# Designs tried in a protein design run: peptides against a protein of PDB entry 5OOQ. Part 33

Target 1, 227 residues: chain A of PDB entry 5OOQ
Amino acid sequence: YREDVRQVVTHPANALSFLQPGRLVEISVNGKDNYGWGAVVDFAKRINKRNPSAVYTDHESYIVNVVVNTMYIDSPVNLLKPFNPTLPEGIRPAEEGEKSICAVIPITLDSIKSIGNLRLYMPKDIRASGQKETVGKSLREVNRRFPDGIPVLDPVKNMKIEDEDFLKLMKKIDVLNTKLSSNPLTNSMRLEELYGKYSRKHDLHEDMKQLKRKISESQAVIQLDDL

## One batch from the design tools (peptide; aimed at target 1 Q20 N117 R119 V142)

Design b2_p18_7_s1 (made by RFdiffusion4, then SolubleMPNN; from b2_p18_7, 5 letters changed)
Fold by OpenDDE base, seed 1:
Structure b2_p18_7_s1 (fold): chain B 227 residues (1-227), chain A 18 residues (1-18)
Amino acid sequence: as target 1 above (227 residues)
Amino acid sequence: MELSYSEFTEEEIEELLK
């Protein structure tokens, strides 16, 4: 269910208005490269100059430039191309015991795991010498201040996603979480089983998929009407 | 560090997409 919520939250119609400079976002590239929390520099619509007719999914249709402070030091960061989310081989976060550096990486919306409820003050020119390191220091400070995790934007309260089906889904998730938290017997193994049973019983997964599709379609129409 | 609930205006989004 978290993935389905993420898909809704990171959809352009919902996410873009919250991707201001300095917005904290949690980054996961290709589902395996976790950079942790980074800071948004800017974003732009993805344009394929070689193939102008290229069709991207909604979640791949924008490029977000983010500062991360977890880039592996020996990563070929010099090969990074602005506004190219296809990262060169060897671009990865530092593992335990490895040294990290600050870097600006272009990502898609699909690489955003969470959108934080915090913004950093961003330098005017992030490409200037030492500026990304300044942001890196700020990121470290944020992590220090929030040892239990950086506050995530509430989809309803903060992002004002008011779709009725989405609200119903969120309520179901809350009820499930409450039931799981109240049952001391719910070990991690039982959580998956309970979630599986609950999902099957309430068709929550299907509802989420349908909602995602409906939201995507509705928002695509809105974007088309606004464009 | 700022807690932000502000959204981009439509105009701001359009400018960034240019």
Scores: peptide ipSAE 0.049, ipTM 0.462, DockQ to the pose 0.079
OpenDDE base, seeds 2, 3, 4, 5: peptide ipSAE 0.037, 0.036, 0.023, 0.034; ipTM 0.664, 0.633, 0.592, 0.456

Design b2_p18_7_s2 (made by RFdiffusion4, then SolubleMPNN; from b2_p18_7, 6 letters changed)
Fold by OpenDDE base, seed 4:
Structure b2_p18_7_s2 (fold): chain B 227 residues (1-227), chain A 18 residues (1-18)
Amino acid sequence: as target 1 above (227 residues)
Amino acid sequence: MKLSYREYTEEEIEELLK
C-alpha cells in the first residue's frame, strides 16, 4: 500500500509542482541506496542526446537534482554526469562508521521515497565553492530538529490529490492499517487505473519553463542565519 | 544555527526559477 501511494505521489502530475528549490525529499536510489533526506536543486525533463526519440516511463521522464549530505567520501563523484540518473559504480551513501560528503546527484522521480513538507532557503549558486556544504549543514540541522522524522506532505491536504480512486485507496489503507491486513491485488488494480487517468489527463511533455511556473509558491521555507 | 520559517518572496521565487 505504501508503494502504491508513493507511485501516485511521485507521478509527474503530482510531484513536479512540489519540487521547488530547497524542497526536502527522501531519496532511495534503485530501492537499495538510501541517501536519506536531501534538498531539491532543480528538475528537468529527461533528454537523451544520443536518442532523442527515447521514451521513458512517467517516473523516469524527469531528472531531479538533489543535494545530499550522505555521499560516501570515497565515492567517485567526479564520474557523475549532469542530468544522468544512471549513477556510476561506486556511487553510494556512506554506511555506519564511514565518512560522508555533500554531493549533487541526479535522480528520477522513482527514487523519491517521500516529499517533505519543508523547504530550505537555497543559495543562488549551488555549484559555487562551499555552497553544497552549507546546504549539508542545513540538512544536518533539520535532521537534528526532527529526530522522529521530517514531516511528509499530505497527499490530500497539501498536494490536493483529489482523484476518487486515490481517495478510495487511502481509505482502504486506513482500514487495513487498523486490521493489519493487506490486499495487494486490489491496490495494484486501482493503481493501474489511476496511472491510466493521469497519462490521459496530463501532458507530461510540457516544457520545463511552463512546469516551473506551475510550482506552488505558498510553501514555508526554513532559513538558516548563515544562508 | 537558528532556523526560521518564512515564505519565499515573489522575487526570490523568480530568481530560483530562472
Scores: peptide ipSAE 0.017, ipTM 0.539, DockQ to the pose 0.071
OpenDDE base, seeds 1, 2, 3, 5: peptide ipSAE 0.042, 0.036, 0.020, 0.016; ipTM 0.518, 0.467, 0.558, 0.397; seeds 1, 2, 3 fail the geometry check

Design b2_p18_7_s3 (made by RFdiffusion4, then SolubleMPNN; from b2_p18_7, 6 letters changed)
Fold by OpenDDE base, seed 5:
Order: structure tokens, then C-alpha cells, then sequence
Structure b2_p18_7_s3 (fold): chain B 227 residues (1-227), chain A 18 residues (1-18)
């Protein structure tokens, strides 16, 4: 069920309006490389210059650039290509006992585990010398301030996802948190229906994005200078 | 700076959406 919720939350129709510069996101690449919480730099629609006819899934159709402070120090970060979410071999988070560095990595929406209810005031030029390290310091401070975890956006209250099937899913999860029942197949069908609605209602999507953006802009903001 | 986190109430969210 958590994965089902994640699929809805990270869908472009819902997520993009909350991916403002400085938005905290929890990152897991390929389901194995956990970078922890990073800060959004920007995002763009994925364009394959080599294959313009390439078709991407909704969750792979956008690239999000994020600052992480957990990159393994010996990772070949110089091989990172802007707006290329196919990471070079050796790009990985530091393990316990290993040193880490700050890096900007391009990820897909599918690599977002959760979206935080916090934003950092980001430097204007994150690629300038020392700026990503400043953000990295801020990320450490945020983690220090939230030892029990960074608050996650509420899909209903904050993100205003009002789809009836999704609301039912959320209610079921709430019940399941009290009672363990697992039927992933039923949830998958509902997700498909949700995605179908997203594709058909373009105008509604824009309205939702605008509304969500307004909400997101009013979220708690932490100044980097205060961290 | 001390960071105090509080979720917005529904009323506060509605007001922010104006």
C-alpha cells in the first residue's frame, strides 16, 4: 500500500507543483541506493536528444535535479550528466563508515520515496563553488532538528489529492496501520484508474497544479543562513 | 534559529489559497 501511495504522490500531476527549489525529498534510486533526504534544485521534462521518439512512463518523464549530501566520496561525480537520470557506474551513496560528499544528481520521479513538508532557501547558483556544500550543511542541520524524521507532505491535507479512490486507499491504510491486510492487486487497478483520469483531464490537472503550488508556496521554509 | 513545525489546519490552508 505504501508503494501505491508513493505512485500517486510522485505522479507528475501531483508532485511537480511541490518540487520547488529547496523542497526536501527522500531519494531512493533503483530501489537500492538510498541517498536520504535531498533538496530540489529544479526539474525539467525529460527529452532524449538521441531518440526524440522515446516514450517514458509518467514517473520517468521528468528529471529532478537534487542536492544530496550522502554521495560516496569516491563516486565518479564528474561523469554525471545534467538531466541524464541514467547514473554512471559507481555513483552511489556512502555506506556506514565511508566518507560522503555533496553532489547534484538527476533523478526521476520514480526515485522519490517521499516529499517533505519543508523547503530550504536555495542559493541562486547551486553550481557555484561551495554552494552545494552549503546546502549539504543545511540538510545535516534539518536532520538534526528532526531526529524522528523530516515531516512528510500529507497527500490529502497538503497536496490536496481529492480523488475518491485515493481517499479510500488512504483510509484503508489508516485501518491497516491498526490491522494488517495486504491485497496489492486491488490497489494496482485503482492506480491505473487514477492515472487514466490524470491523462484525460488536462485542464483539471492544471487547476490542481496551480492550487497545489499555492499551498506548497506557503509551506514551512527554512532559511539556509539559519541552519 | 529554533524551528517549530506545525501542520496547517484546514482553515489555514483555505485562507492561504485565497
Amino acid sequence: as target 1 above (227 residues)
Amino acid sequence: MELTYREYTEEEIEELLK
Scores: peptide ipSAE 0.017, ipTM 0.397, DockQ to the pose 0.099
OpenDDE base, seeds 1, 2, 3, 4: peptide ipSAE 0.017, 0.023, 0.024, 0.007; ipTM 0.463, 0.499, 0.561, 0.353; seeds 1, 2, 3, 4 fail the geometry check

Design b2_p18_8 (made by RFdiffusion4)
Pose (drawn by RFdiffusion4):
Structure b2_p18_8 (pose): chain A 225 residues (1-48, 51-227), chain P 18 residues (1-18)
Amino acid sequence: YREDVRQVVTHPANALSFLQPGRLVEISVNGKDNYGWGAVVDFAKRINNPSAVYTDHESYIVNVVVNTMYIDSPVNLLKPFNPTLPEGIRPAEEGEKSICAVIPITLDSIKSIGNLRLYMPKDIRASGQKETVGKSLREVNRRFPDGIPVLDPVKNMKIEDEDFLKLMKKIDVLNTKLSSNPLTNSMRLEELYGKYSRKHDLHEDMKQLKRKISESQAVIQLDDL
Amino acid sequence: VEEIHIGDATVYLDTTPI
């Protein structure tokens, strides 16, 4: 349900109104590369040029400044409106140095939208400007070690559509349902949940493999035939 | 819009749309 709410928030109709320069966003591109918290510089519509149609979330491209880019990542390959990050551009690993950079992303690559925004120079492309902004991101990350506060979708973003409101209530219902479980006030909860979640991943992982073996035991494309 | 300072950084607490 939370992932469902995220798509409603990041949809251009609601998200673009709050994508002003300097807006803080948590960037997780394609659910794999997590760049941490960054600052939005600008955004524009995506024009595929062959005029190809795009999905609502991919219909727009946002340039964001990050402070967790891997230091030896080849940033010279980036095109201004191409959100497909070339192979080798990745967030810095836990033991590797980081460098401030600007990357393009689609809206689907935004994990959360913050209520804070930075002061940004007019030309982020100017000399040393992307570096200066990266310093500010490092300070905000210190003042807020647990995380950056997120915009309230209803109170702040004034999202009042009825279908969305039922979705928010569905979450509150499951939370109070979760808070009424006997294990909520337990010390072994982290231990038992992790022990179970590992067994569950295997079950789902084994089920994936179990089906592959059976289909391949028989002829391959007999069904296609 | 509230202007605040976090170290040497100028930060705005801002919930207004564009």

Design b2_p18_8_s1 (made by RFdiffusion4, then SolubleMPNN; from b2_p18_8, 9 letters changed)
Fold by OpenDDE base, seed 2:
Structure b2_p18_8_s1 (fold): chain B 227 residues (1-227), chain A 18 residues (1-18)
Amino acid sequence: as target 1 above (227 residues)
Amino acid sequence: VKELKIGSARVFEDTSPL
């Protein structure tokens, strides 16, 4: 059920509007490498220059750049390529007892475990020396304040995901949280139907253009206030 | 959007879409 909810929440039609700069997201790359909570820098549609005809799944069709503070210190971070979600070998989160550093990593929507209701103030130039570390410090402070995890956006109340099948799913989860016995098979079929409906309703390209414009406008306003 | 001060961090509670 959690995965079913995640698939709906992280679908471009729902997620992109909540991936503003500084948005806190919980990151798990390839379902294996848990980086914890990171902060969104920006996102872009995934374009394969070598294979322009490459078709990605909806969850792999966008690249999100995120600041993480859990990168293993000996990871080859210099090999990270912006907008390439295929991470070099050796890029991994620090294990317990290992030292970590801050890094910007490109991830897909599929690598988002949850979307938080909090946003950090994001520096204009995250690539500038010391800025990643500043964000990393902020992440540590937030994690300290929320030891049980950062509050997650409510898919219905906040994200306004209004689908009958999704609402039924959420109700079932609520009932299951109170009652242990629900059959996972019934939920997978409904998720596929939901996924099909969302894919058809939203022109992701137009949404992305609008979002990019709003991001740029927001950044411009921040610059004007700093002047 | 509500600004929160969490230690030295500037944090905003933001439940709105872009």
Scores: peptide ipSAE 0.662, ipTM 0.961, DockQ to the pose 0.681
OpenDDE base, seeds 1, 3, 4, 5: peptide ipSAE 0.641, 0.654, 0.647, 0.649; ipTM 0.957, 0.959, 0.958, 0.958

Design b2_p18_8_s2 (made by RFdiffusion4, then SolubleMPNN; from b2_p18_8, 8 letters changed)
Fold by OpenDDE base, seed 2:
Structure b2_p18_8_s2 (fold): chain B 227 residues (1-227), chain A 18 residues (1-18)
Amino acid sequence: as target 1 above (227 residues)
Amino acid sequence: VKELRIGDALVFEDTSPL
């Protein structure tokens, strides 16, 4: 059920509007590498220049750049490629007792475990010397203040996910947290229906965003011709 | 958006979309 909620929350139609610079997100890469809470730098639509026809899943269709303060110190961070979510070998979080450093890593939406209700102040140039470390210090302070974890955005109250099936899912989770006995199979079918609805909403949102960009680009060209 | 100071960190409580 938590995964079902995560799939809905991290869908582009819901998540992207809450991935402002500095947004705190809990990061788990490939379901294995837990970086803990990081801070969003920016995001972009995933474009494969080598294969423009590449179709990604909705959760893999965007790249989110995040600052983490849990990168293993001996990780080959210099091999990190911006906007490439395929991390080089040896890129991993520090284990207990290992030293960590701050790094900016590109992740997919699928690597977001939770979206926090907090945002850090994000420097304009995170790649400038010392800026990552500043954000890393801020992350440490926040983690110290919230030992039980950073408060998560409420999917209904904050994210305004008002889909009836999602609300039913949330109610079921609430009931299950009180009563163990509800069958997992009924929830998977509803998730597929939810996913289908959100996919359509996302497509419309992307179409509108692309249209706005084209209009803005066309206006910029017109202004250049008037100059 | 509510501004919070957590130690030396400037933090914002932000539950609003873009």
Scores: peptide ipSAE 0.598, ipTM 0.953, DockQ to the pose 0.687
OpenDDE base, seeds 1, 3, 4, 5: peptide ipSAE 0.583, 0.597, 0.573, 0.589; ipTM 0.949, 0.951, 0.949, 0.950

Design b2_p18_8_s3 (made by RFdiffusion4, then SolubleMPNN; from b2_p18_8, 8 letters changed)
Fold by OpenDDE base, seed 2:
Structure b2_p18_8_s3 (fold): chain B 227 residues (1-227), chain A 18 residues (1-18)
Amino acid sequence: as target 1 above (227 residues)
Amino acid sequence: VKKLQIGSATVYEDTSPL
């Protein structure tokens, strides 16, 4: 269900009004290149000058320029074309142990994983010397403060998405999250009840603890995949 | 809009649309 929520949240009708300069957004390009949280510079409707008749999907119909501080240092950033979301080969986030730099990249709405409730101060001229690095430093400070992720805009309370089907979806997710949080306890109690009947024969307490942990972890993974 | 100082960064908690 996470993808279903993302599709609604990142639709132009909902997302564009929250893509002010400095808005923090979580970026994943092509579902694999995770740049983490970046800051919005600006956005524009996608126009193909070579093919004016080109029709884009709703999620590909706008280009968002974002500052990221996770670009791999040896990425060919000089090959980036303004307002071209088709990134050159080799443009990627830094992996663990690699050095990163700040860059402005053009992305589509489809590359937005989440929209944060925070905005950075955005310099008027992000292309000026040192400006990207200033934003990059700000991003580092914010990420340090929020190691578990930046707070996401509430789709209903903040974004005012009041579609009935969407509200039903959100309720389903809430129920599933509640079940996920309660399942370790309920499964623990059920396992304790089941093994309590068997515990008279074997000191299975440590095995039960390990099994409970494995079940909790497995259920968390399954439920996260189902969301 | 709430202004926050996070280290050297000035950040705004902004849940409003354009």
Scores: peptide ipSAE 0.674, ipTM 0.963, DockQ to the pose 0.853
OpenDDE base, seeds 1, 3, 4, 5: peptide ipSAE 0.663, 0.674, 0.665, 0.672; ipTM 0.961, 0.963, 0.961, 0.962

Design b2_p18_8_s4 (made by RFdiffusion4, then SolubleMPNN; from b2_p18_8, 7 letters changed)
Fold by OpenDDE base, seed 3:
Structure b2_p18_8_s4 (fold): chain B 227 residues (1-227), chain A 18 residues (1-18)
Amino acid sequence: as target 1 above (227 residues)
Amino acid sequence: VKELKIGSATVFLDTNPL
């Protein structure tokens, strides 16, 4: 069900209008390389200059340039080609214990796992010296404040996806989530996870909760103002 | 669009399309 939702959300008809500069997106390349949350620089329609008649799937028909702060330091980032979503061999996220750097990566819509409700300030020239690192610092701060993940755009309320089959899918997911949340085992595991996080980062968790509330309140106000 | 500060980072709560 999550993949079905992702396919609809990341379709060009739905996603492109929410890929403004600085939009936070969760990135997974080839289902294996998880870069975490990155920030959108820009996007463009995929054009094959060598084969103008090339037909791409909807999810591969656009290239999104994103800043990530999780690139492995020894990745051959110099081999990255603008507007080429086929990443060179060795381009990967840093593993645990490895040092990471900031990089701009061209990805397809299919590499977007989720679209956040937040945008970072995006410098006008991200390629200028130090600019991607500034964005990377902002990403670290945001991730620190949202250890349970950045709030995701609501596909129905925010993205206005009104397809009947999609709405049915979302209802099914909501029912399943409610059942999972009501399960004593899930509650116990969540309590243990919360307790483990609370012992080390009590202040961050409270800050996150306050931020989530402010975001929710702000969304409610925006929705009221749009009515 | 609402501007927020998260630490030193400037962020925008933006749930609107282009």
Scores: peptide ipSAE 0.666, ipTM 0.961, DockQ to the pose 0.726
OpenDDE base, seeds 1, 2, 4, 5: peptide ipSAE 0.657, 0.660, 0.651, 0.663; ipTM 0.959, 0.960, 0.959, 0.961

## One batch from the design tools (peptide; aimed at target 1 S17 R119 L153)

Design b2_p19_1 (made by RFdiffusion4)
Pose (drawn by RFdiffusion4):
Structure b2_p19_1 (pose): chain A 225 residues (1-48, 51-227), chain P 19 residues (1-19)
Amino acid sequence: YREDVRQVVTHPANALSFLQPGRLVEISVNGKDNYGWGAVVDFAKRINNPSAVYTDHESYIVNVVVNTMYIDSPVNLLKPFNPTLPEGIRPAEEGEKSICAVIPITLDSIKSIGNLRLYMPKDIRASGQKETVGKSLREVNRRFPDGIPVLDPVKNMKIEDEDFLKLMKKIDVLNTKLSSNPLTNSMRLEELYGKYSRKHDLHEDMKQLKRKISESQAVIQLDDL
Amino acid sequence: VKVYELEHGFLYEDTTPIP
């Protein structure tokens, strides 16, 4: 349900109104590379040119400044409006130095939208400007160690569509349902939940393998035939 | 819009959309 709300928030109709320069966003591109919190510089429509049609979330490209780029990552390969990050450009590992950079992303690569925004120079491409902005990101990350506050989708972003409101209520219902469980006020909750979640991942992982073995025991493309 | 001072610039707390 929360992932469903995220798509509603990041859809161009609602998200673009709040994508001003300097807006803070949490970037998680393709659900794999987590660059942490960054600052939006600008955005523009994606034009595929071959005029190919794009998905609503991929219809726009946003350039964002990050402060967690791996230091030896080859940033010279980036094209301004190509959000497919070349192989080797990755967030810095837990033990590796970081460098400030600007990357293009589609809207689907935004995890959350912040209520804070930075002062940014006119030319982020100018000498030392991307570096200066990276310093500001490091300070915001210190004042807010637990995280950056997110924009309220209803109160701040004024999203009032009825279908979305029912979705928000469906979350509140499941939360109060969760808060009424006997385990909520338990000390072993983190231990037991982790112990169970590991057993669950295996069950789902084993089920994936279990099906592969059976289909391959028989002839391969007999079904296609 | 609330303005906060930073060492290298300014931080804004802003909820207004693009006009």

Design b2_p19_1_s1 (made by RFdiffusion4, then SolubleMPNN; from b2_p19_1, 7 letters changed)
Fold by OpenDDE base, seed 4:
Structure b2_p19_1_s1 (fold): chain B 227 residues (1-227), chain A 19 residues (1-19)
Amino acid sequence: as target 1 above (227 residues)
Amino acid sequence: VKVYDLSTGKLFEDTRPLP
């Protein structure tokens, strides 16, 4: 069920409006490499210049550039290609006892485990010397202040996901969290249907999404200016 | 770097001394 919720939350129609610069996201690449919480730099639609006809899944159709502070120090970060979410061999998070560095990595939406309800003030030029480390320090401070975990966006209250089937899924999860009840199989089928609905509405939702993004960005800017 | 909590509307700064 958690994966099912994640698929809906990280769908472009829902996620992109919340991927403003500085938005905190929890990153797991290929379900194996956990980088922890990083900060969004920007995102772009995935374009394959070599294969313009390449069709990507909805969750792979955008590249999100994120600052992480958990990159293994000896990772070949120089081999990272901008806007290429296929990470070179050896790019991995630091393990316990290993030193880490700050890096900007390109990820897909599918590599987002959760979207935080926190936003950093990002440097104007993240590629400038020392700016990544500044963000890295801020990420460490956030983790220090939230030892129980960074607050995650509520899909319903914050993201305004109002799909009836999604709401039913959320209710079922709430019931299951209370009862630890064992029937995982019946609920996975409904999520594929939910995902299928979002996939089919993607084009219409892209327009709505641009609008929601503009509204969300404007509200975030207004809230920042009022502070 | 300032951090904005979007749920509470609270802004906080990294209180660690700049090196």
Scores: peptide ipSAE 0.385, ipTM 0.851, DockQ to the pose 0.053
OpenDDE base, seeds 1, 2, 3, 5: peptide ipSAE 0.144, 0.137, 0.114, 0.288; ipTM 0.675, 0.690, 0.686, 0.836

Design b2_p19_1_s2 (made by RFdiffusion4, then SolubleMPNN; from b2_p19_1, 8 letters changed)
Fold by OpenDDE base, seed 3:
Structure b2_p19_1_s2 (fold): chain B 227 residues (1-227), chain A 19 residues (1-19)
Amino acid sequence: as target 1 above (227 residues)
Amino acid sequence: VEVIELSTGKLYVDTSPLP
């Protein structure tokens, strides 16, 4: 269900009005290159000068330039072309233990994982020396200040997505989340009742705690699969 | 719009669309 929500949220009809300069967006290119949270510079309709008759899907019809602070240091960033979402070979996020740099990369709407409710003040000339690094420092500070993650725009309350099918989808997700949140408690109560009937020993209490943890872990996995 | 001061600039809590 999360992918279904993402498809609706990142559709041009919904996303573009929230891609102001400095808007924080979570970036994943080709479903594998996770750059984390970046900041929007600008966006434009995708135009192929070599093939003006090229037809793009809705999610590929716009190019968003974003500042990221997770670019691998040895990536060929000099080969990046503004408004060209076809990234050169070797352009990738830094892996664990690798050094990263700040870069402006062009992405499609389909590469946006989420849109945050936060917006940075964006310098007028991001391509000027030192500006992207300043934004990169700001991004690091934001991540530090929001250890539980950057808040995501509410698709209904903030983005005003009022499509009936989408609202039904959101309701289903809410119901599932409620069930998943309540189930561990219900299972815990049932386990306590079960153990209360058969044992008064301290050792069984520890076993119950371990079992409750395992149940909670399994429910978390199910939640990821169902949403 | 709520403004949060960063060491390197300003951060806005902005849930509004482009005007």
Scores: peptide ipSAE 0.629, ipTM 0.951, DockQ to the pose 0.845
OpenDDE base, seeds 1, 2, 4, 5: peptide ipSAE 0.625, 0.624, 0.618, 0.620; ipTM 0.951, 0.950, 0.951, 0.950

Design b2_p19_1_s3 (made by RFdiffusion4, then SolubleMPNN; from b2_p19_1, 9 letters changed)
Fold by OpenDDE base, seed 3:
Structure b2_p19_1_s3 (fold): chain B 227 residues (1-227), chain A 19 residues (1-19)
Amino acid sequence: as target 1 above (227 residues)
Amino acid sequence: VEVFDLSTGKLFLDTEPIP
């Protein structure tokens, strides 16, 4: 059930509106590499230059660049490619007793474990020397202030996920957290129905984003003609 | 947009979506 909630929360139709610069997200790459809480730099739709017709799953269709402060110091960070979520071999979080550094890593939405209700002030140029380390210090301070964990966005109250099936899922989880006894099998079929609804919402969101981009581009052209 | 500023020590909860 927690995974089902995660799938809904991290769906583009829900997550993208909360991936502002500085948004704290909890990161787990490939279900194995836990980087802890990082800060969003930006995100973009995944484009395959080699195969423009490539179809990605909804959760793999966007790349999110995040600053982490838990990268193993000897990781080959120089091999990281912007907007390539396929991380080179050796890119991993530091283990206990190992030294860590700050790095910007590209991840998919599927690598987001949770979305925090906190945002950090982000420098304008995160790639400039020393800027990642500044964000890293901020992350450490936040973790110090929240020893019991960083607050997570409420899917209903904050993210405004009002889908009836999702609300039923949340109620079931609340009941299960209270009763541990209800049948897991009935929930998988409902997830597919939820995905169908979110796919349509995602299309609308992309259309809106494209429209906003066109408006912004049109305004930029108008400003150029006034110069 | 309420953002945590290390310089001020102010922590801001941001629960607002991008419009």
Scores: peptide ipSAE 0.377, ipTM 0.893, DockQ to the pose 0.359
OpenDDE base, seeds 1, 2, 4, 5: peptide ipSAE 0.073, 0.111, 0.135, 0.038; ipTM 0.696, 0.785, 0.754, 0.662; seed 1 fails the geometry check

Design b2_p19_1_s4 (made by RFdiffusion4, then SolubleMPNN; from b2_p19_1, 7 letters changed)
Fold by OpenDDE base, seed 3:
Structure b2_p19_1_s4 (fold): chain B 227 residues (1-227), chain A 19 residues (1-19)
Amino acid sequence: as target 1 above (227 residues)
Amino acid sequence: VEVLELSTGKLYVDTRPIP
């Protein structure tokens, strides 16, 4: 059930509006590499330059760049390619006793475990010398201040996920947490129905983004004509 | 929006979506 909630929360129709610069997100890459809480730099729609017709799943259709402070020091970070979520071999979080460094890594929405209600102030140029480390220090301080974990955005109250099936799912989870009873089969069918509804919402979000781009481009053209 | 001061900057409680 937690995974079902995660799938809904990290769907582009819900997650993208909360991926502002500095947003704290909990990161798990490929379900194995836990980087802990990182800070969002930016996000972009995934574009395959080699195959523009490539279709990605909803959760793989966007790339989120995040600052992490848990990268293993000997990881080949120089091999990281911007906006390429396929991480090179050896890119991993530091284990216990290993030294870590700060790095910017590209991840998919599927690698987001949770979205926090906190945002850091992000420098304009995170790739500038020393900026990643500053963010890393901030992340350490945040973790220290929140020993019980960083508060997560409320899917209903904050993210305004008001889908009836999702609300039912949340209620079931609450009941199950109370009863320690799992009924996994009923939840999978409802998830597919939710995805169908979110697809339409996602289309609207993309349309809005395209419209904003067109407006911005038009304004830029007007400014050029005034020069 | 609640603002917390960190030694390295500011921390915001932000539950609002991008407009």
Scores: peptide ipSAE 0.533, ipTM 0.928, DockQ to the pose 0.680
OpenDDE base, seeds 1, 2, 4, 5: peptide ipSAE 0.531, 0.518, 0.531, 0.517; ipTM 0.922, 0.919, 0.924, 0.924

